Peptides against a protein of PDB entry 4N78. Designs and how they scored, part 181

Target 1, 186 residues: chain A of PDB entry 4N78
Amino acid sequence: HFQVICRLLGYQGIAVVMEELLKVVKSLLQGTILQYVKTLMEVMPKICRLPRHEYGSPGILEFFHHQLKDIVEYAELKTVCFQNLREVGNAILFCLLIEQSLSLEEVCDLLHAAPFQNILPRVHVKEGERLDAKMKRLESKYAPLHLVPLIERLGTPQQIAIAREGDLLTKERLCCGLSMFEVILT
Target 2, 155 residues: chain B of PDB entry 4N78
Amino acid sequence: MAELQMLLEEEIPGGRRALFDSYTNLERVADYCENNYIQSADKQRALEETKAYTTQSLASVAYLINTLANNVLQMLDIQASQLRRMESSINHISQTVDIHKEKVARREIGILTTNKNTSRTHKIIAPANLERPVRYIRKPIDYTILDDIGHGVKW

## One batch from the design tools (peptide; made by RFdiffusion4, then SolubleMPNN)

Design b2_p20_5_s3 (from b2_p20_5, 7 letters changed)
Fold by OpenDDE base, seed 4:
Structure b2_p20_5_s3 (fold): chain B 186 residues (1-186), chain C 155 residues (1-155), chain A 20 residues (1-20)
Amino acid sequence: as target 1 above (186 residues)
Amino acid sequence: as target 2 above (155 residues)
Amino acid sequence: SEMEELKKIAKEIIEEIKSL
């Protein structure tokens, strides 16, 4: 499934796949699909007014069917356009699903890293407990797990640098404020 | 390095040779003691001499074995230390490379992203320069996305 | 290269998408 694909590809693989998909989509849209759209516009009725409501739903449908007869006949003869549109649709869906899967993975990583990065979860205060006391207790509980301060105290300069960079990379995720899907739709 | 080389090339081989020589010498001593006991008119004296040679031989062998064992242990400790240093260096390089690769990957995927908080009314601004750092907008972590996956953590 | 391999995978995915 998409989650496994996301895990296997990583950021690098996802980037490459997305870039290639964008190229394909762009090629389809600017090429074959554009030509079909132009052709369809040429056969489109010049004036198509809404028929009177008095004709009822069947009459209105028949009216539009007649007005669009040439388009329907053309579409029936030209199945390639629909295939290309399907491919574009599938590509878009693929991108959406990959992004969703990536977001899930990122959230999981953030969740797992939180105790080590001085990120405390939202605390539910039970009856009789003070929020401040509970927060202090949680802070004290997780204090020994704070990785960067621990490494800064015990590690070599090289280890400290790696720990800081790793911490930064762990915190910075696409799900925090970036979207790929919006770019794909433009 | 010089110490390890000395252990490998001189001390340990020398110790092994010494043990081998000791073996051959012990055989000769044993033969001598046996013959001396048989030929001696004073059996008690011959026995005491044999005891003395036996004690000396055992002490010598014990010393040689202990020395060789210590040298081998020392060699192994030095080698283990060298391997640990090499491992540390390799790990550091590996981590550095991985971080670099990750940064490159994030730059590549970053050019395919836009800010989620940008109003639909605003033109989507793609990163203009590949060399520009990918800017992440930090917001509170929303764990609700995991609600359909598992039980989550209740605090 | 790793990049070439990734591109190959991408192409395979694209072909699969086209077949759907």
Scores: peptide ipSAE 0.164, ipTM 0.696, DockQ to the pose 0.863
Fold by OpenDDE base, seed 5:
Structure b2_p20_5_s3 (fold): chain B 186 residues (1-186), chain C 155 residues (1-155), chain A 20 residues (1-20)
Amino acid sequence: as target 1 above (186 residues)
Amino acid sequence: as target 2 above (155 residues)
Amino acid sequence: SEMEELKKIAKEIIEEIKSL
């Protein structure tokens, strides 16, 4: 599902979606959540000492429950604040999943482009085969597929420029070193 | 361009007019031959003359048709070549536009990205200033991420 | 128009996320 979304939206669509999500998240955090946090801070007991261990876990829980009774009973906290936090969480998760899906798509694109870009796969050398010989064979096999050199040889200057630019764009992907998710967490 | 213009404006219309005129002339020749045959005391000679005129007329018409046909074919070839060139130009423009759109899209998404922290320490990395060419550390693309996709694992 | 459409899609996605 996320892969389909990534394919349909593309980079621009994903960017737009993420920007809008970030706006919403920011709005939630700076607005409702902040207000609730401030309110909660106001109603929090100023002095909450750790009860004596002698009360045991149930007693300690009851103690804290009593101390936080007003907070726990704050109905809006359970409904609105938690919902907003859920929305924020869902937004973050969505961004993560989109990024992961995009990364997979990008990797696939890179893999598909590799033979055309003089990127050779790591050769598994079977016992007895010379790595160099196998590499040379692969190079020879894929040499005709090298798109940019081919166009440089046969194409117009404009075509060469487009090919080079396209090649660069094909190689430059987010998965190579960029993360959107880290920005969102930030 | 000049050749195409000559074909369109002069040669082909001229050839069509010539063919039409030839038709009119052929009708006159036919009438002449008919009348000549009827009026001539030497029917054999008149017949031979008619044959000669017929052969000449047919040859002339054939020549005109052939010339016109060749000119039309040449015109079509030139036009086809022009269309191919136009198509190439349009394709080039289209590709340029697509690349530009892609660049814009990448810039838009790029502002939402930061460098992947390879280091264990979650340092709040300042937003990567767009200006520094992200040195593509050619980390070998770990294609292992695709290992799970190939095995039909429905994620 | 394309951007507007993308924004619309984004809004729809946001609404869906809110419903989760």
Scores: peptide ipSAE 0.176, ipTM 0.706, DockQ to the pose 0.830
Fold by OpenDDE base, seed 2:
Structure b2_p20_5_s3 (fold): chain B 186 residues (1-186), chain C 155 residues (1-155), chain A 20 residues (1-20)
Amino acid sequence: as target 1 above (186 residues)
Amino acid sequence: as target 2 above (155 residues)
Amino acid sequence: SEMEELKKIAKEIIEEIKSL
């Protein structure tokens, strides 16, 4: 599903969606969640000492339950705050999944374009074969497919310019060195 | 452009008119040949003359048709070439627009990205002097010292 | 008979030209 979304939206659509999601997340974090956190901080017991280990696990749990009883009983926390947190979480996950899907698409595009852009795969050298000889064979095999040099020889100046720009756009992908998710986390 | 216009306005219409005129002329020639055959005392000569006129007329028509056909083909070739040039121009414009749109899109999404800090795993050169962990010799805590502290019944 | 045949051929050619 995310792959389809990425394909349908393209870079512009993804950018718009991400921007809107960031706005929503920011609004949730700076608004309702912040207010709840402030309220919770006010209701938090000022001094919460660790109960003595002698009370055992049930006693310790009961102690913390008692100390946090007012917080747990705050009905609005469960309904509104957790829903907002869930929304934020979902938004983050959505962004992550979109980025992953986009990265996969970009990698596929790069792989498909590679033979046309003089990007040779790493040659696995079998034992006894010269790496240089294999590389030369591959270069010779794919040389006729190099699009930009081909157009430079056969095309008009305008076509050459377009081909060069297209080649650049094809090579420059987000997956090569950019991350959207890191921006979202920050 | 001038050649196409000449073909469309003068050569092709002219060729069509010439064919029409040739048809009319062929009818006249046929009538003449028929009358000549009937009136001639030498029927063999008249027949030979008719054959000659027929051959000439057919050759003339064939020539006119061929000329017209060639002109039409030439017209179509010129038009096809013009269409191809227009298509090429449209494609160029389309590609330019697409590239521009893509550049704009790239800028927009680029604002939402940060450089992947490939943390070059600098080989954390483990500091050579790993301070030997001081062997925490856990001295066994002799709890027997606590035997005297509490209601232990001294036997 | 030959003249009639020639007339027939001529007529066919003329009709074909008209159909073009």
Scores: peptide ipSAE 0.006, ipTM 0.649, DockQ to the pose 0.005
Fold by OpenDDE base, seed 3:
Structure b2_p20_5_s3 (fold): chain B 186 residues (1-186), chain C 155 residues (1-155), chain A 20 residues (1-20)
Amino acid sequence: as target 1 above (186 residues)
Amino acid sequence: as target 2 above (155 residues)
Amino acid sequence: SEMEELKKIAKEIIEEIKSL
């Protein structure tokens, strides 16, 4: 599903969506959530010590519930805060999944472009085969597919320029060293 | 352009007219040959004359058809060449626009990215200057390192 | 127009995220 979204939106669409999501997240965090957090901090018990172990797990839980009673009651009354947090969480998850899907698409594109860009696959040499001979055979096999050299030989100056630019754009991908998710988390 | 214009305006119409005229003339020649054969006391001579006229007429028509056909073919070749040039131009423009759009898109998304290799110690700082497009890592990429990224995400 | 369309899509996605 996210793969389809990535394909449909492209880099431009993904960027726009991510930017708008970030705005929404920022708005939620700086607005309603922040206000609730501040209020909750004000009602936090000043002193909350670990109860004695003699109370057992149920007693300890009850103790903490009592200590946090005002907070729980406040949270129950103000469910909007939890909804906003849910929205933020969903937005973050969405961004993560989009980035992952985009990375996969980029990798696929790189793999598909490789034969045309003089990128040879790693060759597994079976016993008795010379690596050099196999590589030479592969080079010879794929040599006619090298797009940029082909166009440089047969194309117009304009075509050559476009081919070079296209080749560069094909090689330069986000998956090669860039992450969006890290930016989202900051 | 001048050659195409000559073909379209002069040579092809002229050839068509010539062919039409030839048809009319052939009909007259046929009538003449028929009448000549019927009226002639020397049937052998009339026959030979008819053969001669027939051969000449066929040759002339063949020539006219061939000339017209060649002119039409030439016209089509010129037009095809023009269309190819136009197509090439359109393709060039289209590709240029696409590349430009892609660059813009990449700049935009690049603002939302940071380098993965940032040392653990450095706070992931959003690119400080929005104006500086985050440069894609242009280092030769070992694509084999990316093989592990594709495992498990089928979304 | 393309940008506006993308923004519209973004808005729709945001609304969907809110509903999740």
Scores: peptide ipSAE 0.162, ipTM 0.695, DockQ to the pose 0.765; fails the geometry check

Design b2_p20_5_s4 (from b2_p20_5, 9 letters changed)
Fold by OpenDDE base, seed 2:
Structure b2_p20_5_s4 (fold): chain B 186 residues (1-186), chain C 155 residues (1-155), chain A 20 residues (1-20)
Amino acid sequence: as target 1 above (186 residues)
Amino acid sequence: as target 2 above (155 residues)
Amino acid sequence: SEMEKLRELAKEIIEEIKSL
């Protein structure tokens, strides 16, 4: 599903969706969640000492339940705050999944374009074969597929310009060194 | 452009008219040959003349048809070439627009990205100063210190 | 008979030309 979404939206669509999601997340974090956190901080016991281990696990649990009773009983926390947190979480997950899907698509595009852009795969050299000889053979094999040099040789100046720009756009992908998710986390 | 216009306005219509005129002329020739055959005392000669006229007339018509056909083909080739050039121009414009749109999209999404901190695996240069493991000298815990605390009978 | 054949041929050619 996310792959389809990425394909349908493209870079521009994804950007718009991400921007809107960021706005929503920011609004939730700075608005309602912040307000609830402030309220919770006010209701939080000022001094919460670790109960003595002698009370055992049940006693310790009861102690914390008692100390947090007012917080747990706050009905709005469960309904509104947790729902907002869920929304934020979902938004983050959505962004992550979109980025992952986009990265996969970009990698696939790069892989498909590689033979046409003089990007040769790292050849596994078997024992006894010269790496240089293998690379030279591969270069010779794929040389006719190099699109930009081919167009430079056979195309019009306008076609050459378009080919160069297209080649650049094909090579420059987000997956090569950029992350959207890191921006979302900050 | 001038060639196409000449073909469309002059050569092809002219060829069609010529062909029509040739038809009319063929009819006249046929009538003449028929009358000549009936009136001639030498029927063999008249037949040979008819054959000659027929051959000549057919050759002339064939020539006119061929010329017209070639002109039409040439006209079509010119038009096809013009269409191809137009298509090429449209494609160029389309590609330019697409590239521009893509660049805009890239900029828009780019502002939402940060550089992946490739943590250069800094070779954790093991600090050369391997702190010598402080030999844990097991000091025997002398529990006798506790002998004075509680119900311990002083011996 | 040969003259008639030629006339028929001529008529066929004329009709073909008209159809063009």
Scores: peptide ipSAE 0.006, ipTM 0.643, DockQ to the pose 0.005; fails the geometry check
Fold by OpenDDE base, seed 4:
Structure b2_p20_5_s4 (fold): chain B 186 residues (1-186), chain C 155 residues (1-155), chain A 20 residues (1-20)
Amino acid sequence: as target 1 above (186 residues)
Amino acid sequence: as target 2 above (155 residues)
Amino acid sequence: SEMEKLRELAKEIIEEIKSL
């Protein structure tokens, strides 16, 4: 499960895996795939016009099949090139799924931390309740849970520093404004 | 440190030795009292002397035991305090190291990220400088993503 | 050593991806 993988690897592990995957993808794209693409371009028909619609879908398909016969019959295309493309595709999918899983984990962490960080949920006002009163009530309810102010009041300077840094790290997540997948696609 | 050392090296061993010596002495006193009672023509006097020695011996032993016990307790308290201090120090170091590791990890993954809000028209400018702190854009957290996975707490 | 372990793990993951 990707969620478990994300938890086990953490940010560092994910970074390492992603970097290595990017290297592999780059190598595949710049190496074998590029060579096959070049070869395919050489064997492609110079002029391939759209056949008349009167031939119908089967006729059109047959036409293109005939025009691309040499490409389709190229045995190495089916074996090596498609395998490499599959690997690239799998790598991309892996990255996507890891990012999604990481995002979910981060959101969960943020949700769990919110009461301790003076982040209040959106208040649904029931009929007859004043928004201001409800907000004040919620603020009062969660005020004792505010970790950083609590530690600032009761803790040592070292504890305060750690609490502040921890709070910052908890708040700063990739899901808040960063995307890895877009970089992978570039 | 000096107090603990004194307890470990002098007071507690000394107390144990004293208690052992008292045991030996008590045996001698008991023998003496027994013989004295048998040999004495005045049995009442001998009995009173025995009572006195017994009371004194019991008091002495009680005192030695109490002193030794208190010293041991004091030693344990000092050791417990030292352990707590060490634990606190280790925890502090551990937390500092963990935070540092996390920061490093985040920097590493950060170089693999781009801003989501970058207009499609803007060339994905990979953060040019590895050293540039990944600026997190604070966006409102959309918790709706979890609606399908968790028990949505309707607040 | 930890980083090396992670790299080895990454390699294993890559090999697994290739096998899919």
Scores: peptide ipSAE 0.134, ipTM 0.687, DockQ to the pose 0.809
Fold by OpenDDE base, seed 1:
Structure b2_p20_5_s4 (fold): chain B 186 residues (1-186), chain C 155 residues (1-155), chain A 20 residues (1-20)
Amino acid sequence: as target 1 above (186 residues)
Amino acid sequence: as target 2 above (155 residues)
Amino acid sequence: SEMEKLRELAKEIIEEIKSL
């Protein structure tokens, strides 16, 4: 599903979606969640000491429950705050999954473009085959598919320029060294 | 362009007019030949003259038709070439626009990215400042990412 | 118009995410 979304949106659509999600996340974090956190900090017991072990596990639990009673009973925490946190979490997960899907798509594009860009796959040398001979054979096999040199030889100056730009855009992908998710986490 | 205009405005219309005039002239020649044959005491001579006129007239008409046909074909070839050039121009513009859109899109998404930190420590990397050109780090393509494709791991 | 469509789509996606 995310792969389909990536294909439909493209870079522009993904950027827009990510920007809007970031805005929503920031709004939630800086607005309602921050207010709830501040309120919770105010109602938190200033001194919460570990009760004596002599009270046993049930007694200790009851002690902490009593100290945190105001927090646990805070109805807005359970409804609004948790919902906002859920939304933030979902947004983050969505961004992660979109980035992963985009990376996969980019890798596929790179793979498909490789024969046209003088990128040869790593050759597994079978026993008895010379690596150099095999590489030379592969180079010879794919040489006619090299798009940019072909267009440079046969194309107009405008076509050459477009081919070069297209080649550059094909080679330059986010998956090669960039991450959106790290930005989302900051 | 000048050649096409000449073909459309002068050569083809001129050829059509010439052909029409030739038709009219052929009728006159036919009438002349018929009358000449009827009135001539030497029927053999009249027949030979008729044959000569017929041959000449047919040759003339054939020439006119051939010339007109060639001009029409030339016109069509020029028009086809013009259409191909227009198509090429449109394609060029379209590709230029697409490339530009893609560049814009990449810039927009690029500002939302940061360099993958190879450092073992999860340092919170500050978002790349909008002002820094997105440096694409050419790292070797890791094809292992595709290893999960087809093995039922639906992300 | 394309950007507006994308923004609308983004809003729809956001609403869907909120419903999850």
Scores: peptide ipSAE 0.143, ipTM 0.696, DockQ to the pose 0.822; fails the geometry check
Fold by OpenDDE base, seed 3:
Structure b2_p20_5_s4 (fold): chain B 186 residues (1-186), chain C 155 residues (1-155), chain A 20 residues (1-20)
Amino acid sequence: as target 1 above (186 residues)
Amino acid sequence: as target 2 above (155 residues)
Amino acid sequence: SEMEKLRELAKEIIEEIKSL
């Protein structure tokens, strides 16, 4: 699903969606969530020591429930704050998944473009074969597919310029070293 | 352009008219030959004359058809060439626009990106703080990343 | 108009995310 979304939106669409998501997340964090966090901090017990182990797990849990009774009884926490936190979480996950999907698409594009850009695959040499000979054969095989040189030879100056620019755009991808998710976490 | 205009306005219409006229003339020649053969005391001579007229008429028609055909072909070639030029121009414009749009899109999304190789010590630049769009890393592409694609993970 | 469409789409996606 995310792959389809990536294909549909493209770079522009993804950017727009992510920007809007970031705005929403920021709004939630700086607004409602922050307010609730502040309120919670005010009602938090000043002193909460670890109960004795003799109380067992149920007793310890009960102890903490008692200490946090005011927080648990805060109805708005469950209804509004947790919902907002869920929304933030979902937004983050969405961005992560979009980035991952986009990266996969970019990698696929790079792979498909490779034969046309004088990028040869790693050659596995079988026993008895010379690496150099095999590489030479591959070079010879793919040489006619090199797009930019071909256009440079046969095309107009304008076509050459477009081809070069297109080649550059094809090579330059986010997956080469850029991450959107890190920005989202900031 | 001048050649095409000449073909469209003069040569082809002229050829069509000539061909039509030839049809009319052929009919007259045929009638003449028929009558001449019937009325002539020397049938052999009349036959030879008919053969001569037939040959001449066929040659003339063939010439007219050939000339007209060549002119039409030439016209079509010129038009095809013009269309190809127009197509080329349109394609060029389209490609230029697409590249431009792509660049704009990449700049926009680039603002939302950070370098993966940034040291942990460096503050991640938030999009809002980016004075300049984050540029794509122009480092050689490591295709080893493709090693994980083979597992068919659908996202 | 295209940008506006994208923004609308973004809003829809956001609403969907909120519903999750």
Scores: peptide ipSAE 0.139, ipTM 0.686, DockQ to the pose 0.838

